# Ledger of designs, part 82: peptides against a protein of PDB entry 3HTU

Target 1, 75 residues: chain A of PDB entry 3HTU
Amino acid sequence: RRPEEWGKLIYQWVSRSGQNNSVFTLYELTNGEDTEDEEFHGLDEATLLRALQALQQEHKAEIITVSDGRGVKFF

## One batch from the design tools (peptide; made by RFdiffusion4, then SolubleMPNN)

Design b2_p27_1_s1 (from b2_p27_1, 13 letters changed)
Fold by OpenDDE base, seed 2:
Structure b2_p27_1_s1 (fold): chain B 75 residues (1-75), chain A 27 residues (1-27)
Amino acid sequence: as target 1 above (75 residues)
Amino acid sequence: SEKEREEDKKLVEKKLKEIKEKEKELE
């Protein structure tokens, strides 16, 4: 899959999960309990970042960088 | 807004800290 395709799957999950919290760490997306049944579970961080960057270009996400790592906010 | 961005950053920092603590428990 291309990064854009991964991004689509991730965003679909976010949109359909019904979660009120739209901020995630990258770890939560690929290693969290809530995504165990998702195809993107276990996705490597490099590919995940590219996927999120694709969503960011579409104004559907914003990557948040802090001192100890990264997160993402979905819109 | 800048305030919202700061709040989001704080939330990410909090989550990262919690995850780090959980990983320590698994060791």
Scores: peptide ipSAE 0.552, ipTM 0.866, DockQ to the pose 0.871
Fold by OpenDDE base, seed 5:
Order: sequence, then structure tokens, then C-alpha cells
Structure b2_p27_1_s1 (fold): chain B 75 residues (1-75), chain A 27 residues (1-27)
Amino acid sequence: as target 1 above (75 residues)
Amino acid sequence: SEKEREEDKKLVEKKLKEIKEKEKELE
């Protein structure tokens, strides 16, 4: 899959699951308990980042960088 | 807003800290 395709799957999960929070760490998306049944679970961080960057271009997400790591906010 | 962005950053930092603590417990 291309990064854009992964981004679509991730965003669909965020939208359909009706999550209470829209802010995630990258680890939560690919290694969290809540995504164990999703196709993108276990996705490598490099590909995940590219997927999120694709969503960011569509104004559907914003990558948040802090001193000790990264997160993402979905819109 | 800038205030919202700062709050989001703090939330990410909090989550990262929690994950780090969980990893330590597994060691």
C-alpha cells in the first residue's frame, strides 16, 4: 500500500470508532490495544509517518512534535 | 489557537510519559 492508502485506512478507523480523544502518539496507533484488529496495526513508524503526512496535506491531521517524541491530532 | 496547540503538545507529552513508564514495568 502507498502512504496515502494507509492514511485512508487510519482515518477511517478514527472516524468510525468514534474515539473520545483525537490526539494519539504514533505508538498508540500501531501498537495500542485499541487497534489490534486493524490492518495498520504493527505498521512501521516510517510508513506511518508518511501516511500521516499525507493526511496532513488534506487537513485531516496535524503531526505534533515534542521534545521526547511525536503525536498526531485528527480532525 | 496557540493555546490549543500548547495544550495538545502537553497531552502528547503526557501520553509519551505514560508509555515510557509502562515499558519500564516490563523490564
Scores: peptide ipSAE 0.557, ipTM 0.867, DockQ to the pose 0.838
Fold by OpenDDE base, seed 4:
Structure b2_p27_1_s1 (fold): chain B 75 residues (1-75), chain A 27 residues (1-27)
Amino acid sequence: as target 1 above (75 residues)
Amino acid sequence: SEKEREEDKKLVEKKLKEIKEKEKELE
């Protein structure tokens, strides 16, 4: 899959999961309990980041960089 | 807004800290 395709899958999950929180760590997306049944569970961070960057270009996400890691906010 | 971005950053930092604490707990 291309990064854009991964991004689509991730965003679909976010949109359909009905979760109140829109902010995630990258770890939560690929290693969290909430995504265990998703195709993108276990996705390597490099590919994940590219997927999120694709979503960011579409203004569907914002990658948040802090001192000890990264997160993402979905819109 | 800048305020919202700061709040989001703090939330990410909090989440990262929680993950770190869980890892330490498992050690």
Scores: peptide ipSAE 0.553, ipTM 0.866, DockQ to the pose 0.828
Fold by OpenDDE base, seed 1:
Structure b2_p27_1_s1 (fold): chain B 75 residues (1-75), chain A 27 residues (1-27)
Amino acid sequence: as target 1 above (75 residues)
Amino acid sequence: SEKEREEDKKLVEKKLKEIKEKEKELE
């Protein structure tokens, strides 16, 4: 899959999950309990980051960088 | 807004810390 395709799958999950919190760590997306049944569970961080960057270009996400790692906010 | 961005950053930092603590607990 291309990064854009992964981004689509991730965004679909976010939009359909109905979660109150739209801020995630990268770990939560690929290793969290809430995504165990998703195709992107276990996705390597490098590919995940590229997928999120694709979503960011579409203004559907914003990558948040802090001192100890990264997160993402979905719109 | 800048205020919201700062709050989001703090939330990410909090989440990262919690995950790290959980990992330590599992070790």
Scores: peptide ipSAE 0.554, ipTM 0.867, DockQ to the pose 0.837

Design b2_p27_1_s3 (from b2_p27_1, 12 letters changed)
Fold by OpenDDE base, seed 2:
Structure b2_p27_1_s3 (fold): chain B 75 residues (1-75), chain A 27 residues (1-27)
Amino acid sequence: as target 1 above (75 residues)
Amino acid sequence: SEKEREEDIKKVEEKLKEIKEKEKEEA
């Protein structure tokens, strides 16, 4: 899958779960309990980041960088 | 708004801190 395709799957999950406007760490998205049944569970961080960057270009997400790592907010 | 952005940043920082603390406890 391309990053854009992964981004679509991730955003669909966010929308279905009603978690728009919520923030996540990158770890929560790929290793969290809430995404265990999702296709993107276990996705490597590099690919995940590219997927989120694709969503960011569409104004569907904002990547937040702090000293201890990164997170993301979905719109 | 700027306030909302700051709140989001703090939430991310808090989550990352919690993860880091869990890793220390499990080590």
Scores: peptide ipSAE 0.464, ipTM 0.822, DockQ to the pose 0.866
Fold by OpenDDE base, seed 4:
Structure b2_p27_1_s3 (fold): chain B 75 residues (1-75), chain A 27 residues (1-27)
Amino acid sequence: as target 1 above (75 residues)
Amino acid sequence: SEKEREEDIKKVEEKLKEIKEKEKEEA
C-alpha cells in the first residue's frame, strides 16, 4: 500500500471509532490495544509518518512535534 | 484555536512522557 492508502485506512478507523479531534502518539496508532485488529497495526513509523503527512495535506490531520516525540490530531 | 492547539500539544507531551516512563521502568 502507498502512504496515502494507509492514511485512508487510519483515518477511516479514527472516524468510525468516533475519535476525531483526539490526539494520538504515533505509537498508539500502530502499537496500541485499540488498533490491534486494524490493518495498520504494526506499521513501521516511517510509512506511518508518510501516511499522516498525506492526511495532513488533506487537512484531515495535524502532526504535532514536541521535544520528546511526535503525535497527531485528526480532524 | 491556538489555545486548543496548546492543549493538544500538552496532551501529546504527556502521552509521550508516560510511554517513556513505562519503557524506563521496564528496561
Scores: peptide ipSAE 0.468, ipTM 0.824, DockQ to the pose 0.851
Fold by OpenDDE base, seed 1:
Structure b2_p27_1_s3 (fold): chain B 75 residues (1-75), chain A 27 residues (1-27)
Amino acid sequence: as target 1 above (75 residues)
Amino acid sequence: SEKEREEDIKKVEEKLKEIKEKEKEEA
């Protein structure tokens, strides 16, 4: 899958779960209990980041960088 | 808004802190 395709799957999950306007760590998205049944569970961080960057270009997400790591907010 | 952004940043920081603390506890 291309990063854009992964982004689509991730955003679909966010929308279906009703968690728009919430923030996640990158770890929560790929290793959290809430996404265990999703195809993107276990996705490597590099690919995940590219997927989120694609969503960010579409104004569907915002990557948040702090001192101890990164998170993301979905719109 | 800027206030909302600050709150989001704080939430991310808190989540990352919690994960880090759990890792220390489990290590």
Scores: peptide ipSAE 0.469, ipTM 0.824, DockQ to the pose 0.872
Fold by OpenDDE base, seed 3:
Structure b2_p27_1_s3 (fold): chain B 75 residues (1-75), chain A 27 residues (1-27)
Amino acid sequence: as target 1 above (75 residues)
Amino acid sequence: SEKEREEDIKKVEEKLKEIKEKEKEEA
């Protein structure tokens, strides 16, 4: 799958679960208990980041960078 | 808004802090 395709799957999960406007660490998205049944669970961080960047271009997400790591907010 | 953005940033920082603390406790 291309990053854009992964982004679509991730955003679909966010929308279906009603978690828009919520923030997540990158770890929570791919390693969290709440996404264990999702296709993107276990996705490598590099690909995840590209997927989120694709969503960011569409104004569906914003990547947040802090001193101890990165997170993302979905819109 | 800028206020909301600041709150989101703090939430991310807090989540990352909690993860870091868990790693220390399990070491």
Scores: peptide ipSAE 0.463, ipTM 0.822, DockQ to the pose 0.834

Design b2_p27_1_s4 (from b2_p27_1, 11 letters changed)
Fold by OpenDDE base, seed 4:
Structure b2_p27_1_s4 (fold): chain B 75 residues (1-75), chain A 27 residues (1-27)
Amino acid sequence: as target 1 above (75 residues)
Amino acid sequence: MEEERRRDIEKVREKLEEIKEKREEEE
């Protein structure tokens, strides 16, 4: 899958679960309990980041970078 | 808008700290 395709799957999950406007760490998305049954569970961070960047270009997400790591807010 | 961003950043920091603590407890 391309990053854009992963981004679509991730955003679909966010929408289905009603978590728009929620904030996640990158770790939560791929290693969290809430995504254990999702295809993107276990996705490597590099590919995840590219997927989120694709969503960011579509104004569906905002990547938040702090000194301790990264997170993302979905819209 | 600035306040909202500040709140979002704080939430990210809080979640990162929680995950960090959880990982340390599991090690």
Scores: peptide ipSAE 0.458, ipTM 0.809, DockQ to the pose 0.876
Fold by OpenDDE base, seed 5:
Structure b2_p27_1_s4 (fold): chain B 75 residues (1-75), chain A 27 residues (1-27)
Amino acid sequence: as target 1 above (75 residues)
Amino acid sequence: MEEERRRDIEKVREKLEEIKEKREEEE
């Protein structure tokens, strides 16, 4: 899958679960219990980041970088 | 908008700390 395709799957999960406007760490998206049944669970961080960047270009997400790591807010 | 962003950033920081602690406990 291309990053854009992963982004689509991730955003679909966010929307389907009603978690728009929520904040996540990159870790909990791919390693969290809430996404264990999702296709993107276990996705490598590099690909995840590219996927989120694709969503960011569509104004569907905002990547937040802090000293301790990265997170993302979905819209 | 700025205040909202500040809150979001703080949430990220908090979550990162929580996950870090959780991972360390599992090791």
Scores: peptide ipSAE 0.471, ipTM 0.815, DockQ to the pose 0.896; fails the geometry check
Fold by OpenDDE base, seed 3:
Structure b2_p27_1_s4 (fold): chain B 75 residues (1-75), chain A 27 residues (1-27)
Amino acid sequence: as target 1 above (75 residues)
Amino acid sequence: MEEERRRDIEKVREKLEEIKEKREEEE
């Protein structure tokens, strides 16, 4: 899958679960309990970041960078 | 708008700290 395709899957999960406007760490998305049954669970961080960047270009997400790591807010 | 963004950033920091502590305790 391309990063854009992963982004689509991630955003679909966010929308289906009603978590738009919620904040996640990158770790939560790929290693958290809430996504254990999703195809993107276990996705490498590099690919995840590219997927989120694709969503960001579409104004569907905002990547938040802090000193200890990164998170993302979905819209 | 700025206040909302600040709250989101703080949530990220808090979550990252919690994950860090959990991983350190498990090691």
Scores: peptide ipSAE 0.467, ipTM 0.815, DockQ to the pose 0.906
Fold by OpenDDE base, seed 2:
Structure b2_p27_1_s4 (fold): chain B 75 residues (1-75), chain A 27 residues (1-27)
Amino acid sequence: as target 1 above (75 residues)
Amino acid sequence: MEEERRRDIEKVREKLEEIKEKREEEE
């Protein structure tokens, strides 16, 4: 899958679960309990980041970088 | 806008710390 395709899957999950405007760490998205049954669970961080960057270009997400890691807010 | 961003950043930091602690406990 392309990063954009992963981004679509991730955003669909966020939207369907009603978690728009929520903040996640990248770890939560791929390793969290809430996404265990999702196709993107276990996705490598590099690919995840590219997927989120694609969403960010569409103004559907904002990647938040802090000293100890990264998170993302979905819109 | 700035306050919202600040709150989001704070949430990320908090979550990262919680996950870090959880990972350490699982090791």
Scores: peptide ipSAE 0.465, ipTM 0.813, DockQ to the pose 0.904

Design b2_p27_2_s1 (from b2_p27_2, 16 letters changed)
Fold by OpenDDE base, seed 1:
Structure b2_p27_2_s1 (fold): chain B 75 residues (1-75), chain A 27 residues (1-27)
Amino acid sequence: as target 1 above (75 residues)
Amino acid sequence: SEEEKLRELQKKAEEKAEEREKKEEEE
């Protein structure tokens, strides 16, 4: 899958679960119990980041960087 | 911890949201 395709799957999950405007750590998205049944569970962080960057270009997400890590807010 | 990261991220997201609102009010 291309990063854009992963981004689509991730955003679909966010929308279906009603978690728009929620903030996630990158770890939570791919390793959390909430996404255990999703195809993107276990996705490597590098590919995840590229997927989120694709969503960010579409103004569907914002990648947040803090000194202690990275996360994302969905819109 | 992941919980601490989430709190920091949430705080940062809220700060950015407030900044966007202020910018929209100034424009």
Scores: peptide ipSAE 0.112, ipTM 0.543, DockQ to the pose 0.341
Fold by OpenDDE base, seed 4:
Structure b2_p27_2_s1 (fold): chain B 75 residues (1-75), chain A 27 residues (1-27)
Amino acid sequence: as target 1 above (75 residues)
Amino acid sequence: SEEEKLRELQKKAEEKAEEREKKEEEE
């Protein structure tokens, strides 16, 4: 799958689960219990970041990068 | 604001860290 396709799957989960306007660490998206049954569970961080960047271009997410970690806010 | 986003992320990170710690203690 292309990063954009992964982004679509991730955002579909966010929308269907009512997680819009919520904040996630990058770890919990691919390793958390909430996504165990999702296709993107276990996705490598590099591909995840590219997927989230695609969503960010569509104004569906904002990647938060600080000195003590990274996360994402979905809209 | 960016400050609010940071606070939200930090709070989430702490929550998840505590959950992982609890899981490790139970294993």
Scores: peptide ipSAE 0.099, ipTM 0.563, DockQ to the pose 0.067
Fold by OpenDDE base, seed 3:
Structure b2_p27_2_s1 (fold): chain B 75 residues (1-75), chain A 27 residues (1-27)
Amino acid sequence: as target 1 above (75 residues)
Amino acid sequence: SEEEKLRELQKKAEEKAEEREKKEEEE
């Protein structure tokens, strides 16, 4: 899958679960309990980041960086 | 911990939202 396709799957999960406007760590998206049944569970961080960047271009997400980690806010 | 990171990220997101709102009000 292309990063854009992964982004689509991730955002579909966000929408279906009613978690728009929620903030996640990158770890939670791919390793959290809430996504264990999703296709993107276990996705490598590099591909995840590219997927989220694609969503960010569509104004569906904002990647947040702090000194000791990264996360994302979905819209 | 991941929980502490999440709280920090949430705080950061709120700060950015407030900054954007302030910028929009000034424009």
Scores: peptide ipSAE 0.108, ipTM 0.533, DockQ to the pose 0.350
Fold by OpenDDE base, seed 2:
Structure b2_p27_2_s1 (fold): chain B 75 residues (1-75), chain A 27 residues (1-27)
Amino acid sequence: as target 1 above (75 residues)
Amino acid sequence: SEEEKLRELQKKAEEKAEEREKKEEEE
């Protein structure tokens, strides 16, 4: 899958679960209990980041960087 | 911890949201 395709799957989950305007760590998206049944569970961080960057270009997400890690807010 | 990281991320997200809201109110 391309990053844009992964981004689509991730955003579909966000929308279906009512997680719009929620903030996640990158770890939670791919390793959290809430996404265990999703295809993107276990996705490597590098690919995840590219997927989120694609969503960010569509104004559907904003990547947030802190000193000890990164996260994302979905819109 | 992941919990502390999440709290920091949420705080940053709120700060950015407040900044955007303030800009929209001034426009």
Scores: peptide ipSAE 0.093, ipTM 0.536, DockQ to the pose 0.341

Design b2_p27_2_s2 (from b2_p27_2, 14 letters changed)
Fold by OpenDDE base, seed 4:
Structure b2_p27_2_s2 (fold): chain B 75 residues (1-75), chain A 27 residues (1-27)
Amino acid sequence: as target 1 above (75 residues)
Amino acid sequence: SEEEKRKELLKKAEEEAKKREEEREEE
């Protein structure tokens, strides 16, 4: 899958679960209990980041960089 | 623990997101 395709799957999960406007760590998206049954569970962080960057270009997500790492807010 | 660190990261990310939202509302 391309990063854009991964981004689509991730955003679909966020939307269907009613978690728009929520903030996640990158770890929660790929390693969290809530995503265990999702295709993107276990996705490597590098690919995840590219997927989120694709969503960010579409204004569907905002990658938040803080001193201790990165999070993402979905819209 | 690593879990505690992730929780702290989440908190900071949420605070930063809130800050950015407030900044956008002020513009």
Scores: peptide ipSAE 0.335, ipTM 0.763, DockQ to the pose 0.921
Fold by OpenDDE base, seed 5:
Structure b2_p27_2_s2 (fold): chain B 75 residues (1-75), chain A 27 residues (1-27)
Amino acid sequence: as target 1 above (75 residues)
Amino acid sequence: SEEEKRKELLKKAEEEAKKREEEREEE
């Protein structure tokens, strides 16, 4: 899958689960128990980041960088 | 612990997200 396709799957999960406007760590998205049944569970961080960047270009997500790492807010 | 670090990161991310949202609303 391309990063954009991963982004679509991630965003679909966020939307279907009613978690729009929520903030996640990158770890939570791919390693959290809430996504264990999702295709993107276990996705490598590099691909995840590219997927989120694709969503960010579509104004569906905002990657947040802080001193201790990165998070993402979905819209 | 790693859990504590993730919680701290999430808190910081939420605070930053809130800040950015407020900035967008003020524009």
Scores: peptide ipSAE 0.292, ipTM 0.741, DockQ to the pose 0.897
Fold by OpenDDE base, seed 2:
Structure b2_p27_2_s2 (fold): chain B 75 residues (1-75), chain A 27 residues (1-27)
Amino acid sequence: as target 1 above (75 residues)
Amino acid sequence: SEEEKRKELLKKAEEEAKKREEEREEE
């Protein structure tokens, strides 16, 4: 899958679960209990980041960089 | 622990997101 395709799957999960406007760590998205049944569970962080960057270009997500790492807010 | 670090990261990310939201609303 391309990053854009992964982004679509991730955003679909966020939307279906009613978690728009929520903030996640990158770890929660790929390693969290809430995403265990999702295809993007276990996705490598590099690919995840590219997927989120694709969503960010569409104004569907905002990658947040802090001192301890990165998070993401979905819109 | 790594779990605690992730929780702190989440908290910081939420705080930053809130800050940015407030800044956008004030503009």
Scores: peptide ipSAE 0.432, ipTM 0.803, DockQ to the pose 0.920
Fold by OpenDDE base, seed 3:
Structure b2_p27_2_s2 (fold): chain B 75 residues (1-75), chain A 27 residues (1-27)
Amino acid sequence: as target 1 above (75 residues)
Amino acid sequence: SEEEKRKELLKKAEEEAKKREEEREEE
């Protein structure tokens, strides 16, 4: 899958679960219990980041960088 | 622990997101 396709799957999960406007760590998205049944569970961080960057271009997500790492807010 | 670090990261990210939202509303 392309990063854009991964982004679509991630955003669909966020929308279906009613978690728009929520903030996640990158770890929670691919390693959290809440995403164990999702196809993107276990996705490598590099590919995840590219997927989120694609969503950011569509104004569906915002990558937040802080001193201790990165998070993401979905819209 | 790594779990505690991730929780702190989440808190900081949420605070940053809130800050950015407030800044956008004031403009």
Scores: peptide ipSAE 0.392, ipTM 0.786, DockQ to the pose 0.895

Design b2_p27_2_s3 (from b2_p27_2, 16 letters changed)
Fold by OpenDDE base, seed 4:
Structure b2_p27_2_s3 (fold): chain B 75 residues (1-75), chain A 27 residues (1-27)
Amino acid sequence: as target 1 above (75 residues)
Amino acid sequence: SEEEKRKKLLKEAEEKAEEREKEEEEE
């Protein structure tokens, strides 16, 4: 899958689970219990970041950089 | 622990997101 396709799957999960406007760590998205049944569970961080960047271009997410890592807010 | 680090990261990200939202509302 392309990063954009991964982004679509991630955003579909966020929307269907009613978690728009929520903030996640990158770890939670790919390693959390809430995404265990999702295809993107276990996705490498580099590909995840590219997927989120694609969503960011569509104004569906914002990657947040903090002192010791990155998070993401979905819209 | 790594879990505590992740929780701290999440808190910082949430606070930063909230701050940005407030700044946008004040414009």
Scores: peptide ipSAE 0.330, ipTM 0.746, DockQ to the pose 0.888
Fold by OpenDDE base, seed 3:
Formats: C-alpha cells, sequence, structure tokens
Structure b2_p27_2_s3 (fold): chain B 75 residues (1-75), chain A 27 residues (1-27)
C-alpha cells in the first residue's frame, strides 16, 4: 500500500470510532489496544509518518512535534 | 516507564494543540 492508502485506512478508523479532533501519539495508532483489529496495526513508524503527512496535506490531520516525540491531531 | 513517557508526550501534545487553538482564536 502507498502512504496515501494507509492514511485513508487510518482516517476511516478515526471517523468510524468518532475520534475526530482527538490527539494520538504515533505509538497509540499502531501499537495501541484500540487498533488491534485494524489493518494498520503494527505498521512501521516511517510508513505511518508518511501516511499522516499525506493526511496533513488534505487537512485531515496535523502532526504535532513536542520535546519527547510527535503526536497527531485528526480533524 | 516507557508507558509513562508516552502519557507525558500525549499530554504535552494535547496542551500544545490547545495553545495553538487559543492563539488562532485571539487572532
Amino acid sequence: as target 1 above (75 residues)
Amino acid sequence: SEEEKRKKLLKEAEEKAEEREKEEEEE
């Protein structure tokens, strides 16, 4: 899958679960219990980041950089 | 622990997002 395709799957999960406007760590998206049944669970961080960057270009997400890492807010 | 570090990261990210929203409302 291309990063854009992964981004679509991630955003679909966010929308279906009603978690728009929520903030996640990158770890929560791919390693969290809440996403265990999703296809993107276990996705490597590099590919995840590219997927989120694709969503960011579509104004569906914003990557947030903090002192100890990165998070993402979905819209 | 790594879990506590991730929780701290999440809190910091949420606070930063809130601050950005506040700044946008003030402009």
Scores: peptide ipSAE 0.335, ipTM 0.746, DockQ to the pose 0.891
Fold by OpenDDE base, seed 2:
Structure b2_p27_2_s3 (fold): chain B 75 residues (1-75), chain A 27 residues (1-27)
Amino acid sequence: as target 1 above (75 residues)
Amino acid sequence: SEEEKRKKLLKEAEEKAEEREKEEEEE
């Protein structure tokens, strides 16, 4: 899958679960209990980041850099 | 622990997101 395709799957999950405007760590998206049944569970961080960057270009997400890593807010 | 670090990261990200939201609402 291309990063854009992964981004689509991730955003669909966010929308279906009603978590727009929520903030996640990158770890929660790929390793959290809430995403265990999702295709993107276990996705490597590098690919995840590229997927989120694709969503960011579409103004559907914002990657947030903090002192000890990155989070993401979905819109 | 790594879990505590992740929780701290989440909190900082939420605070930063909230700050940005407030700034955008004031503009």
Scores: peptide ipSAE 0.357, ipTM 0.759, DockQ to the pose 0.875
Fold by OpenDDE base, seed 5:
Formats: structure tokens, sequence, C-alpha cells
Structure b2_p27_2_s3 (fold): chain B 75 residues (1-75), chain A 27 residues (1-27)
């Protein structure tokens, strides 16, 4: 899958599960309990980041960077 | 912990949102 396709799957989960306006660490999205049954569970961080960047271009997500790591807010 | 990281991210997200709102109000 292309990063954009991964982004679509991630955002579909966000929308269906009511996680809009939620904030996740990158680890939580791919390794958390809430996404264990999703296809993107276990996705490598590099590919995840590219997927989220695609969503960010569509204003569906914002990648947040702090001194202690990165996360994402979905809209 | 992941909880601490998320808390920091939430704070940063809120600060950025407040900044955007301030910019929109000043325009």
Amino acid sequence: as target 1 above (75 residues)
Amino acid sequence: SEEEKRKKLLKEAEEKAEEREKEEEEE
C-alpha cells in the first residue's frame, strides 16, 4: 500500500470509532490496544508518518512535535 | 510513559489551536 492508502485506512478507523479531535502518540496508533484489529496495526513508524502527512495535506490530521516525541491530532 | 507523552501533545495541540484562534481574531 501507498502511504496515502494507509492514511485512508487510518482515517476511516478514526471516523468510525469516533476518535475525531483525539490526540495519539504515534506508538498508540500502531501498537495500542484500540487498533489491534486494524490493518495498520504494527505499521512501521516511517510509513505511518508518511500516511499522516498525506492526511495533514487534506487537513484531516495535524502532526504534533514536542521535545519528548511526536503525535497526531485528528479532525 | 505514553500517558505523559499524550498529555504533552494535548497541551501543545491546545496552544497551537489558541494561537490560530488569536490570529483569526486579529484579522
Scores: peptide ipSAE 0.357, ipTM 0.752, DockQ to the pose 0.339

Design b2_p27_2_s4 (from b2_p27_2, 19 letters changed)
Fold by OpenDDE base, seed 2:
Structure b2_p27_2_s4 (fold): chain B 75 residues (1-75), chain A 27 residues (1-27)
Amino acid sequence: as target 1 above (75 residues)
Amino acid sequence: SEEKKREELLKKAEEKAKELEEKRKEE
């Protein structure tokens, strides 16, 4: 899958679960219990980041960089 | 621990996200 395709799957999950406008760490998106049944569970962080960057270009997400790691807010 | 790291990161991320949200409201 391309990053854009992964981004689509991730955003679909966010929308279905009613978690728009919520903040996540990159880790919990791919390793959290809430996404265990999702296709993107276990996705490597590098690919995840590219997927989120694609969503950011569509103004559907904002990647948050802090000293201790990275997170994302969905819109 | 990973859990502690997550909580600290989320706290910082939420603070930054709040700032970003306010900026969007002003735009």
Scores: peptide ipSAE 0.124, ipTM 0.593, DockQ to the pose 0.814
Fold by OpenDDE base, seed 1:
Structure b2_p27_2_s4 (fold): chain B 75 residues (1-75), chain A 27 residues (1-27)
Amino acid sequence: as target 1 above (75 residues)
Amino acid sequence: SEEKKREELLKKAEEKAKELEEKRKEE
């Protein structure tokens, strides 16, 4: 899958689960219990980041970088 | 612990997200 395709799957999950406007750590998205049944569970962080960047271009997400790591807010 | 790290990161991310949201409203 291309990053854009992964982004679509991720955003679909966010939307279906009613978690828009929520904040996640990158780890939570791919390693958390809430996404254990999703296709993107276990996705490597590099690919995840590219997927989120694709969503960010569409103004569907904002990647947040802090000293302790990275997170993302979905819109 | 990993949980502590997550909590700290999430807290900071949430605060940053609020800040960004306010900026978006101003734009």
Scores: peptide ipSAE 0.120, ipTM 0.590, DockQ to the pose 0.843
Fold by OpenDDE base, seed 5:
Structure b2_p27_2_s4 (fold): chain B 75 residues (1-75), chain A 27 residues (1-27)
Amino acid sequence: as target 1 above (75 residues)
Amino acid sequence: SEEKKREELLKKAEEKAKELEEKRKEE
């Protein structure tokens, strides 16, 4: 899958689960219990980041960088 | 631990997200 395709799957999960406007760490998106049944569970962080960047271009997400690491907010 | 990291990151990220949300609403 291309990053854009992964982004689509991730955003579909966010929307279906009613978690728009929520903040996630990158870890809990691909390693958390809430996404265990999703196709993107276990996705490597590099590919995840590219997927989120694709969503960011569509104004569906914003990648947040803080001193403790990176997170993402979905819209 | 991942738990400790999550707590600290989410606290800071949510503060930053608040700023971004307000900026987004103004756009």
Scores: peptide ipSAE 0.085, ipTM 0.574, DockQ to the pose 0.689
Fold by OpenDDE base, seed 3:
Structure b2_p27_2_s4 (fold): chain B 75 residues (1-75), chain A 27 residues (1-27)
Amino acid sequence: as target 1 above (75 residues)
Amino acid sequence: SEEKKREELLKKAEEKAKELEEKRKEE
């Protein structure tokens, strides 16, 4: 799958689960218990980041970079 | 303002990251 396709799957989960406006660490999205049943669970961080960047271009997410790591807010 | 919102977002992100780290240490 292309990053844009992964982004679509991720955002579909966000929307269906009512997680809009929520903040996640990158680890939570792919390794958290809440996404264990999703196709993107276990996705490598590099591909995840590209997927989120695609969503950011569509104003559906904002990637947050802090000293202790990275996160994302969905809209 | 948008800047204020961003600052709050960063604060929340950092707090959440810290909580997860502490949880991992204790388990």
Scores: peptide ipSAE 0.066, ipTM 0.538, DockQ to the pose 0.071

